# Peptides against a protein of PDB entry 3NZW, part 274

Target 1, 212 residues: chain A of PDB entry 3NZW
Amino acid sequence: TTTLAFRFQGGIIVAVDSRATAGNWVASQTVKKVIEINPFLLGTMAGGAADCQFWETWLGSQCRLHELREKERISVAAASKILSNLVYQYKGAGLSMGTMICGYTRKEGPTIYYVDSDGTRLKGDIFCVGSGQTFAYGVLDSNYKWDLSVEDALYLGKRSILAAAHRDAYSGGSVNLYHVTEDGWIYHGNHDVGELFWKVKEEEGSFNNVIG
Target 2, 222 residues: chain B of PDB entry 3NZW
Amino acid sequence: QFNPYGDNGGTILGIAGEDFAVLAGDTRNITDYSINSRYEPKVFDCGDNIVMSANGFAADGDALVKRFKNSVKWYHFDHNDKKLSINSAARNIQHLLYGKRFFPYYVHTIIAGLDEDGKGAVYSFDPVGSYEREQCRAGGAAASLIMPFLDNQVNFKNQYEPGTNGKVKKPLKYLSVEEVIKLVRDSFTSATERHIQVGDGLEILIVTKDGVRKEFYELKRD

## One batch from the design tools (peptide; made by RFdiffusion4, then SolubleMPNN)

Design b2_p29_2_s4 (from b2_p29_2, 18 letters changed)
Fold by OpenDDE base, seed 5:
Structure b2_p29_2_s4 (fold): chain B 212 residues (1-212), chain C 222 residues (1-222), chain A 29 residues (1-29)
Amino acid sequence: as target 1 above (212 residues)
Amino acid sequence: as target 2 above (222 residues)
Amino acid sequence: MFHLIEPSEEEKKALEKELKLRELAIFGK
């Protein structure tokens, strides 16, 4: 798995691969590793598929309950804290989760929290999470600027996942791409890694280690 | 190669069509190298036009299916006999599986039915309840043999339009029920030839708007 | 179990152990 999220002048970019594995077996190439919690809040998934899917969906329910009770949208901070508190209760039980809670509220602006099953909760501007995270960081860090255009930021997110998919055997399938703004998240499509690879190679002249 | 399902007796297969879905399973029940039964159905009609199979440890599978059937009953009770949708069924099954997260059902679960738009739907689950809607899924002992075949024949992986030098992929299209049944039969026939835990009989449940139809075919009995 | 990342060797062993224990518990009865 490779997931990433970063803040920039235009909001948040979220990009993830879509491969799931069972040992050396590719279980799926089409896993949705982004959970749309609400129109303004996304959760990413890394680690155990069931753990992430179950608890982030549960988180969605908690966020909805908050909205119903408080008559306002839940903050990204509060949402991430709910999840963090939950996984902390299961600390040592064997949950495997590496998630990013990404959202936009008027109060907070664009916000990213990293939450994992070890009880870590971090606010930050840039995170790559998963077995391919180092490969993604290599591309992302080298090209990241706060002042990126939306177009360039989207491409950078997509390109970073592609790099990870190329090098990490546990990442691949496709890139799912999101842009989070004050008006909510926007899905920017599913991009097959195979097709994307050849396109990028041709356009950039990159991946010269591959003949073709 | 670590395959959590490698020792599971039997194989199941789901394929979603345009306005139908198919869930199939062999009828062989085996422990180690001993055949316990040559006819033990593992695909079940659970009501509300939902078919289910939980392939792996038979006792866990039976328990899970029973619990789901009970869930359907309770759903009707709580919701004035409202039909359980396939997506809601998937969510329910996730809860059943994840409720035993730390002592999981040792099964690969597949359900099939129609979505709210009348389109074929197949959902697959890991032992702890992660699930995904897919066009096709194989589970169990011969899943590793069948799934690549399904990728090729259902999802048209590695198929290209003639004369395009591999630049244009074969477009995705729905298969007819006849094509799907043929594909299922061919898959299980092939699996039976190569895997000792697959054989004896093939039961296919076909879900349409008109209900669930069952078909049975003989497989190799050696 | 499906993983979005490669399970650790420890996790694999734990799962294998659990599965074996289940088999033993079922057949030991």
Scores: peptide ipSAE 0.162, ipTM 0.753, DockQ to the pose 0.085; fails the geometry check
Fold by OpenDDE base, seed 1:
Structure b2_p29_2_s4 (fold): chain B 212 residues (1-212), chain C 222 residues (1-222), chain A 29 residues (1-29)
Amino acid sequence: as target 1 above (212 residues)
Amino acid sequence: as target 2 above (222 residues)
Amino acid sequence: MFHLIEPSEEEKKALEKELKLRELAIFGK
């Protein structure tokens, strides 16, 4: 798995691959590793598929309950804290989760929290999470600027996942791409890694280790 | 070391069509190299046009299916006999599976039916309840043999239009019921030839708007 | 169990064992 999220002048970019594995077996190439918690809040999934899917869906329910009770949208900080508290309760039980809670509230603006099953909760501007994270960081860090255009930021997110998919055997399938703004998240499509690879290779002259 | 899990072999296969879905399973039940039964159905009509199979350790599979059937009954009771949608069924099954997260059901679960738009739907689950809606899925002993075949024949993976030098993929299209049944039969026949834990009989449940029908075919009794 | 990251060594071993058993079953014929 490779997931990433970063803040920039235009909001948040979230990009993820879509491969799930059972050991050395590719279980799926089409997994949705982004959970749409609400129109303004996304959760990413890395680790155990069931753990992430179950608890992030649960988180969605908790966020909805908050909205109903408090008549306001839950903050990204509060949402991430709910999840963090939950995984802490299961500490030692064997949960495997590496998640990013990304969203927008009027109070916080664009916000990213990293939450994992070890109890870590971090606020930050850039995170790559998963077995391919180092490959993604290699591309992302090299090209990241706060002042990126939305178009360039979307491409950078997509390109970073592609790099990871190329080198990490546990990442692949497709790239799902999101842009989070003050008006909520926008889905920017599913991009097949195979097709994307050849396109990028042709356009950038990259991936010279592969002879077409 | 105590192993609470057995493996009863077998294979299951789900394929979603445009306005139908199929869920198929062989009827062989085996422990190690001993055939326990040549006819032990493992695909079940659970009501509300939902068919279900949980393949792996048969005791766990049976338990899970029973729990789901009970859930369907309770759903009807709580919701004035409202039909359980397949997406809601999938969510329910996830809860059943994940409820045993730390002592999982040792099964690969597939359900099939129609979505709210009347389109064929197949959902597959890992032992702890992660699930995905897919066009096709194989589970069980011969899944590793069948899935690549399904990828090719259902999803047209690695198929290209002639004359395009591999640049244009074969367009996705829905298969007819007859085509799907043939594909299922061919898959199981091939699997039976290469896998001892698959064989004896093939039961196919076909879900349409008109309900669930069953078909049975003999497999090799090796 | 499906994973979105590299499985643990224990899980890898379990899978390998399962795969080997399947292979053995195929060849034991």
Scores: peptide ipSAE 0.197, ipTM 0.763, DockQ to the pose 0.088; fails the geometry check
Fold by OpenDDE base, seed 2:
Formats: structure tokens, C-alpha cells, sequence
Structure b2_p29_2_s4 (fold): chain B 212 residues (1-212), chain C 222 residues (1-222), chain A 29 residues (1-29)
């Protein structure tokens, strides 16, 4: 798995691969590793598929309950804290989760929290999470700027996942791409890694370790 | 080493069509190298146009299916006989599976039916309740043999339009019921030839707007 | 079990230990 999220002048870019594995077996190439909690809030999934899917869906329900009770959208800080508190209760039980809670509220602006099953909760501007994270960071950190255009930011997110998919055997399938703005998240499509690879190789002259 | 889990072998296969879905399973039940039964159905009509199979350890599979059937009954009771949607069924099964997260059902679960728009739907589950809606899925002993075939024949993976030098993928197209049934039969026939835990009989449940139809075919009884 | 990330060796050992402990608990009854 490779997931990433970063803040920039235009909001938040979220990009994830879609591969799931069972040992050496590719279980799926089409896993949705982004949960759409509400129109302004996303959660990413890495680790155990069931743990992430179950508890992030649960989180969605908690966020909805908050909105119903408080008559306002839940903050990204509060949503991430709910999840963090939950995983802390299960500390040592064997949960495997690495998640990013990404959203936009009027109070917070564009916000990213990293939450994992070890009890870590971090606010930050750039996170890559998963077995391919180092490969993604290599591309992302080299090209990241706060002042990126939306177009360049989207491409950078997509390109970073592609780099990880190329080098990490546990990442692949496709890239799901999101842009989070003050008006909510926008889905920017599913990009097949195979097709994307050849396109990028041709356009950039990159990936020279593969002979076309 | 005491293993609380058995492996009863077998293989299951789900394929979603445009306005139908198919869930199929062989009828062989085995322990180690001994055939326990040549006809032990493992695909079930659970009501509300939902068919289910949980392949692996048969005791766990049977328990899970029973719990789901009970869940359907309770759903009707609580919701004035409202039909359980396939997506809600998937969510329910996730809860059943994840409820045993630390002592899981040793099964690969697949359900099939129609979504709210009348489109074919197949959902697959891991032993602890992660699930995904897919166009096709094989589970069980011969899944590794069948899935690549399904990827090619259902999803047209690695198929390209002639004359395009591999640049244009073959467009996705829904298969007819007859084509799907043929594909299922061919898949199980091939699996039976290569895997000792698959054989004897093939039961296919076809879900349409008109209900669930069952078909049975003999497989090799070697 | 499907994984989005390969479990660490430590996690594998922990799972194996848990499974083994459960097996022992079943035999100890």
C-alpha cells in the first residue's frame, strides 16, 4: 500500500493505490483505500484491510452523530481524536492501521491528521503512509512546493503513487486521486498504473530501468 | 499442533452480469485426502434475492450462513418485512465476521444478488470482514487457478483491440447469462482436472429480478 | 486476511502466538 496526502495553497491532495495482498498473492487490484466520510472529510486506509474498513466506517457514523447532535460539522481534529482514542483502547490487541484524516472546516482550514494503531496522532502538511511510503516521499519531497498549482499538485500526487507502485510489490493497481477544497472534496478519477506508467515514461522519459 | 480449523476444500465463484448475478460452488467436501461427501452444497439462497457461500472450514461456513439467515429474518421483523439490500447485507456480514476478529471464521465469503438499480452485484469478504464489490471473484482451493482466467474472460485483462499494437484495450462488455454459465462450467472443469479438492458436482445459483434459479452439473468424480 | 501493508515479522509472531494460545485454551478445556 501507498497512501499520501499533502497540503498546498490550493487545499489538500490525497492519492492512494488500490492493491491488497494476502502474502505473495494479489488479493485485489481495485480496493478503495479512501473512505468518503462526508463531503468535506476523507479517511485513508493502510494496514489490515478489515481493521481500517471497519473502524473508519465506524468513524463515519460517529462523525454523523456529532453533526446531528451539535448541528455543526465535526472538526478534523475531533474526528481524528475519536479514531485515535479508539485505537488506543485496542493498543496491544493486534490492530493494524495507518490512516490519514483529511478535511476542510472553516475553523481549521485544510487539515491533515495521521493516526495509527500504535497510538500516534500527528498533525502535519505532508504524509506518505504504507509499504511504499519511502518511494512516494522520494518523488513528493523532491517536487513539493506550497505554491503548486492545482494541476501540478494533482499530477505530483499521482506521480508519487506511481513511483511507489513501480518499486513496491505491495502497491499497484490504480491511483485514486482527490482534491480537497473549501467546497469539499473532488474525486479526480481512477488511473490505471499500467497505462499511467507508459504514458509517464513516454512523456517524461523516466523509468529508464524498464525497456519499452 | 492442535489446529482448531479444518479445511474442507472446495471452490466458489461469483460473477456479476448486467441484470443478473451468479454464485457457483462445487459440492466436494474433503478432509486431508479423504472425500467426506460428493454432494455437500455450499451455496445458499438466503432470501431477498441474496445468495451466499462461505468456503473454507465448513463448520465455520455453516455457522456464518446460519447467522446471516437469522439476521435476514430479524431485519424483516424490525423493518416491517422490508427487503434487505445487497449492500446492507454486505455490511451485516462484515459485522458478523469482524465480531470474531480475534478468532475468525476460517472462510472466504462471497455473496451475489442485484443492487438497488437492478444491476448484478458480487461482494467478497476476507475472514475478518473486509469486503469489496467486484465484477467477479473466485474463492477456495482453486481460486489461484481460476482468478487469472476470470480476469482475462470477464474483465478482459491483457486483451487489446486488434491492430492497435497493444495500445487500445478491449472495451468492457457485459456477458450474457449463457456466456457466464459456460465460463463457470469451464472454470470448474479445469479446476477439477488440476486440484484434488475440487470435483464431483457443480451447483450454480443464478439471481435475476424473477428470483433465484439453481442449476446442477456433474464434475469429475476422481 | 487481506493486508494493505505486509504485516511485520513481529506482528506475524504475535498472531501466531495468539493462535497458539487459543489452540492451547481449546485443548485445555
Amino acid sequence: as target 1 above (212 residues)
Amino acid sequence: as target 2 above (222 residues)
Amino acid sequence: MFHLIEPSEEEKKALEKELKLRELAIFGK
Scores: peptide ipSAE 0.191, ipTM 0.773, DockQ to the pose 0.076; fails the geometry check
Fold by OpenDDE base, seed 4:
Structure b2_p29_2_s4 (fold): chain B 212 residues (1-212), chain C 222 residues (1-222), chain A 29 residues (1-29)
Amino acid sequence: as target 1 above (212 residues)
Amino acid sequence: as target 2 above (222 residues)
Amino acid sequence: MFHLIEPSEEEKKALEKELKLRELAIFGK
């Protein structure tokens, strides 16, 4: 798995691969590793598939309950804290989760929290999470700037996941790409890694370790 | 350490068509190298046009299917006999599986039916309840043998249009029920030849708007 | 199982054992 999220002048980019594995077996190439919690809030999934899917879906329900009770959208801080508190209650039980809660509220602006099953909760501008995270960081950190255009930021997110998919055996399938703005998240499509690889190789002259 | 899980072998396969879905399973039940039964059905009609199989440890599979069937009954009771949708069924099964997260049902679960638009739907689950809607899925002993074949024949993986030097993929197309049945039969026939835990008989449940139809085919009895 | 850093050999073995026993789908190791 490789997931990433980063803040920039245009909001948040979220990009994830779609491979699930069971040991050396590729269980799926089409897993949705982003949960759309609400129109303004996304959760990413790494670690145990069931743990992430179950509890982040649960989180969605909690966020909706908050909206109904408080008559306002839940903050990214509060949503991430709910999840963090939950996993903390299960500390030592064997949950496996590495998640990013990404969203926009008028109060907070674009916000990213990292939450894992060890009880860590971090606010930050850039996170790569998963077995391919180091490969993603290699590309992302090298090209990241706050002042990226939306187009360049989207491409950078996509390109970083592609790099991870190329080098990490546990990452692959496709890239799901999101842009989070003040108006909510926008889905920017599913990009097959195979097709994307050849396109990028041709356009950039990259991936010279592979002969076309 | 005492292993509470058995392995009863077998293989299951789901394929979604345009307006139908198929869930198939062999009828062999085995423990180690001993055949317990040559005809033990493992694919079930659960009502509301939903078929289900949970393959692996048979005791766990039976328990899970029973719980789901009960869930369907309770759903009808609570919702004035409203039909349970396939997506809601998937969510329910997730909760059943994840409820035993720390002592899982040792099964690979597949359900098949029609979605709310009348399109074929297949959902697959890991032992602890992660699930995904897919066009096809094999589970059980011969899943590793069958899935690559399904990827090629259902999803047209690694199939390209002639003359394009592998640059243009074969377009996706829905398979007919006849084509799907053929693929299922071929898959299980092949699996039986290569895996000792697969054989004896093949039951295929076909879900359409008209209900669930069952077909049976003989497999090798070795 | 999820790891932000390279797991220890012991952790790898434990994970492998768990995965073999339960055949769980995971998003990365």
Scores: peptide ipSAE 0.058, ipTM 0.770, DockQ to the pose 0.173

Design b2_p29_3_s1 (from b2_p29_3, 16 letters changed)
Fold by OpenDDE base, seed 3:
Structure b2_p29_3_s1 (fold): chain B 212 residues (1-212), chain C 222 residues (1-222), chain A 29 residues (1-29)
Amino acid sequence: as target 1 above (212 residues)
Amino acid sequence: as target 2 above (222 residues)
Amino acid sequence: SLPPTYFELYEETLAFNKKIIQQQSEALK
């Protein structure tokens, strides 16, 4: 898995691959590793598929309950804290989760929290999570700047996942791309890694280790 | 070595068509190298046009299917006989599986039916309740043999239009029920030849708007 | 050899279940 999220002048970019594995077996190439909690809040999934899918769906329910009770959308801080508290209660039980809670509220602005099953909760501007995270960081860190255009930021997110998909055997399938703004998240499509690879190679003159 | 689970073998296969879905399974039940039964159905009509199979440890599979059937009954009771949608069924099954997260059902679960738009739907589950909707899925002993075949024949993976030098992919299209049944039969006949845990009989449940029908075919009794 | 105690069976079951989850469950690595 490779998931990433980063803040920039235009909001948040979220990009994820879609491969699931069971050992050396590719279980799926079409897994949705982003949960759309509400129109302004996303969760990313890495680790155990069931753990992430179950608890982030549960989180979505908790966020909806908050909205109903408080008549206000839950903050990104509070949503991430709910998840963090939950996984902390299961510490040592064997949950495997690496998640980013990404969203917008009027109070917080664009916000990213990293939450994992070890009990870590971090607020930050840039996170890559999963077995391919180092490959994604290699591309992302080399090209990141706060003043990226939305177009360049979207491309950078997509390109970083592509790099990870190329080098990490546990990442691949497709890139799912999101842009989070004050108006909510926007889905920017599913990009097959095979097709994307050749397109990027041709346009950039990159991936010269592959002779095609 | 201590093992709280058995493995009763077998293989299951789901394929979604445009306005139908198919869930098939062999009828062989084994333990190790001993055939316990040559006809033990493992694909079930659960009502509301939902068919289900949980393949692996048969005791766990049967328990899970029974729990789901009971869940359907309770759903009708609580919601004035409202039909359980296939997506809601999938969510319910996730909860059943994840409820045993620390002592999982040792099964690969597949359900098939029609979505709310009348389109064929197949959902597959891992032992602890991760699920996704797919066009096709194989589960069980011969899944590793069948799944690549399905990728090629259902999803047209690695197929290209003739004369395009491999640059134009074969377009995706729905298969007819006859084509799907043929693929299922070919899959199981091939699997039976290469896997000792697959054989004896093939039961196919076909879900349409008109209900569930069953077909049975003999497999090799080796 | 003495039959395993309930505690031993429990511990072995837990260990085995962890292994099963690792091998059979989908991972978003």
Scores: peptide ipSAE 0.253, ipTM 0.808, DockQ to the pose 0.056; fails the geometry check
Fold by OpenDDE base, seed 5:
Structure b2_p29_3_s1 (fold): chain B 212 residues (1-212), chain C 222 residues (1-222), chain A 29 residues (1-29)
Amino acid sequence: as target 1 above (212 residues)
Amino acid sequence: as target 2 above (222 residues)
Amino acid sequence: SLPPTYFELYEETLAFNKKIIQQQSEALK
């Protein structure tokens, strides 16, 4: 798995691969590793597929309850804290989760929290999570700046996942791409890694380690 | 070595068409190298045009299917006989599986039916309740033999348009019910030849807007 | 050797279940 999220002047970019594995078996190439918690909040999934899918869906319910009780949208800080508190209760039980909670509120602005099953909760500007994270960081960190255009930021997110999919055997399938703004998240499509690879190679003159 | 689970072998296969879905399974039940039964159905009509199979440890599979059937009954009771949608069924099954997250049902679960738009739907589950809607899925003993075949024949993986020098992929299209049944039969026939835990009989449940029908075919009895 | 206690069987079952989950469940590694 490779998931990433980063803040920039235009909001948040979220990009993820779509491969799931069971040992050496490729279980799926089409897994949805972004959960749309609500129209304004995204969660990413790494680790146990069921753990992430189940508890991030549960988180969505908790966020809805907050909205009903408080008559306002939940903050990204509070949403991530709910999840963090939950996984902390299961500490030692064997949950496997590496998640990013991403959203944009007027109070907080664009906000990303990393939450994992070890009880770690971190706010930050850039996170890559999964077995391919180091490959993604290599591309992302080399090209990241706050002042990226939305177009360039989207491409950078997509391109970083592509790099990880190329090098990490546990990442691949496709890139799912999101842009998060104050008005909510916008889905920017599913990009097959096979097609994307050749396109990028041709357009950039990159990936010269592969003969095309 | 200590093992709290049995393994009864077998294989299941789901394929979604445009306006239908198919869920098939062999009828062999085995323990180790001993055939317990040559005809033990493992694909079930659960009502509301939903068919289900949970393949692996048969005791766990049967328990899960029974629980789901009961869930359907309670859903009708609580919601004035409202039809359970396939997506809601999938969510319910996730909760059944994840409810035993720390002592899982040792099964690969597949359900098939029609979505709310009348399109064929197949959902597959891991033992702890991760689920995904797919066009096709094989599960069980011979899944590793069948799934690559389905990738090629249902999803047209690694197929290209003739005369395009491999640059244009074969377009995705729905298969007819006859084509799907043929693929299922070929899959199980091939699996039976290469896997000792698959054979004896093949039961296919076909879901359409008109309901569920069953077909049965003999497999090799070796 | 003496048969395991119920508690020992429980602990062994938990350990085994952790292993099978790692092997049989889908991982988003």
Scores: peptide ipSAE 0.259, ipTM 0.800, DockQ to the pose 0.055; fails the geometry check
Fold by OpenDDE base, seed 4:
Structure b2_p29_3_s1 (fold): chain B 212 residues (1-212), chain C 222 residues (1-222), chain A 29 residues (1-29)
Amino acid sequence: as target 1 above (212 residues)
Amino acid sequence: as target 2 above (222 residues)
Amino acid sequence: SLPPTYFELYEETLAFNKKIIQQQSEALK
């Protein structure tokens, strides 16, 4: 898995691959590793598929309950804290989760929290999570700046996942791409890694280690 | 090493069509190298046009299917005989599986039916309840043999339009029920040749708007 | 050797279940 999220002047970019594995077996190439919690809040999934899918869906329910009770959207801080508190209660039980809670509230602005099953909860501007995270960081860190255009930021997110898919055997399938703004998240499509690779190679003159 | 689970072998396969879905399974039940039964159905009509199979440890599979059938019954009681949608069924099964997260049902679960738009739907589950809607899925002993074949024949993976120099993929299209049945039969006959845990008989459940139809075919009895 | 106690079986089951989850569950690695 490779998931990433980063803040920039235009909001948040979220990009994820879609491969699931069971040992050396590719279980799926089409897994949705982003949960759309509400129109302004996303969760990413890495680790155990069932653990992430179950508890992030549960988180969505908790966020909805908050909205109903408080008559306002839950903050990114509070949503991430709910999940963090939950996984902390299961510490040592064997949950495997590496998640980013990404969203926009008027109070917080664009916000990213990293939450994992070890009990870590971090606020930050840039996170890559999963077995391919180091490959994604290699591209992302080399090209990141706060003043990226939305177009450049979207491409950078997509390109970083592509790099990870190329080098990490546990990442691949497709890139799912999101842009989060004050008006909510926007889905920017599913990009098959096979097609994307050749397109990028041709346009950039990159991936020269592969002869077509 | 202590193993609390058995393995009864077998293989299951789901394929979604445009307005139908198919869930098939062999009828062989084994323990180690001994055939317990040559005809033990493992694909079940659960009502509300939902068919289900949980392949692996048969005791766990049977328990899970029974729990789901009971869940359907209670859903009707609680919701004035409302039909359980396939997506709601999938969510319910996730909760059944994840409810035993720390002592899982040792099964690969597949359900098939029609979505709310009348389109064919197949959902697959891991032992602890992760699930995904897919066009096709193989599960069980010969899943590793069959799944690549399904990728090629259902999803047209690695197929390109002739004369395009590999630049244009074969377009996705729905298969007819006859084409799907052929693929299922070919898959199981091939699997039977290479896997000792697959054979004897093939039962296919076809879900359409008109209900569930069953077909049976003989497989090798070796 | 004496047969394992229910407690020992429970502990072994827990250990085995962890292994099964690792091997058989889908991983978003």
Scores: peptide ipSAE 0.246, ipTM 0.801, DockQ to the pose 0.055; fails the geometry check
Fold by OpenDDE base, seed 1:
Structure b2_p29_3_s1 (fold): chain B 212 residues (1-212), chain C 222 residues (1-222), chain A 29 residues (1-29)
Amino acid sequence: as target 1 above (212 residues)
Amino acid sequence: as target 2 above (222 residues)
Amino acid sequence: SLPPTYFELYEETLAFNKKIIQQQSEALK
């Protein structure tokens, strides 16, 4: 798995691969590793598929309950804290989760929290999470600027996942891409890694280790 | 070595068509090298045009299916006989599976039916409740043999249009019920030849808007 | 050897289940 999220002048970019594995078996190439909690809040999934899918869906329900009770959208800080508190209750039980809670509230603006099953909760501007994270960081860190255009930021997110998919055996399938703004998240499509690879190679002259 | 689970072998296969879905399973039940039964159905009509199979440890599979059937019954009681949608069924099954997250059902679960738009739907589950809607899925002993075949024949993976030098993929299209049944039969016939835990009989449940029909075919009784 | 206690069986079951989950469950690694 490779997931990433970063803040920039235009909001948040979220990009993820779509491969799931069971040992050395590729279980799926089409997994949705982004949960749409509400129109303004996203969760990413890495680790155990069931753990992430179940508890992030549960988180969505908790966020909805908050909205109903408080008559306002839950903050990204509070949503991430709910999840963090939950995984802490299961500490030692064997949950495997590496998630980013990304969203926008009027109070916080664009916000990213990293939450994992070890009890870590971090606020930050850039995170890559999963077995391919180091490959993604290699591309992302080298090209990241706060002042990126939306177009360039979307491409950078997509390109970083592609790099990870190329080098990490546990990452692949497709790239799902999101842009989070004050008006909510916008889905920017599913990009097959096979097609994307050749396109990028041709346009950039990159991936020269592969002979076409 | 301590092992709380058995393995009863077998294989299951689901394929979604445009306006139908199929869920198939062999009828062999085995422990180690001993055939317990040559006809033990493992694909079930659960009502509301939903068919289900949970393949692996048969005791766990049967328990899960029974719990789901009971869930369907209670759903009707609580919601004035409202039909349970396939997507809601999938969510319910996730909760059943994840409810035993720390002592999982040792099964691969597949359900098939029609979505709310009348399109064929197949959902597959891991032992702890991760699920995905897919066009096809194989589960069980011979899943590793069948799934690559399904990727090629249902999803047209690695198939390209002639004359395009591999640049244009074969377009996705829905298969007819006859084509799907043929693929299922070929898959199980091939699997039976190479895997000792698959054989004896093949039961196919076909879900359409008109209901669930069953077909049975003999497999090799090796 | 004495039969395992309920507690021992429970611990072994937990260990085994963790192994099964690792091997058989889908991972977003």
Scores: peptide ipSAE 0.251, ipTM 0.799, DockQ to the pose 0.055; fails the geometry check

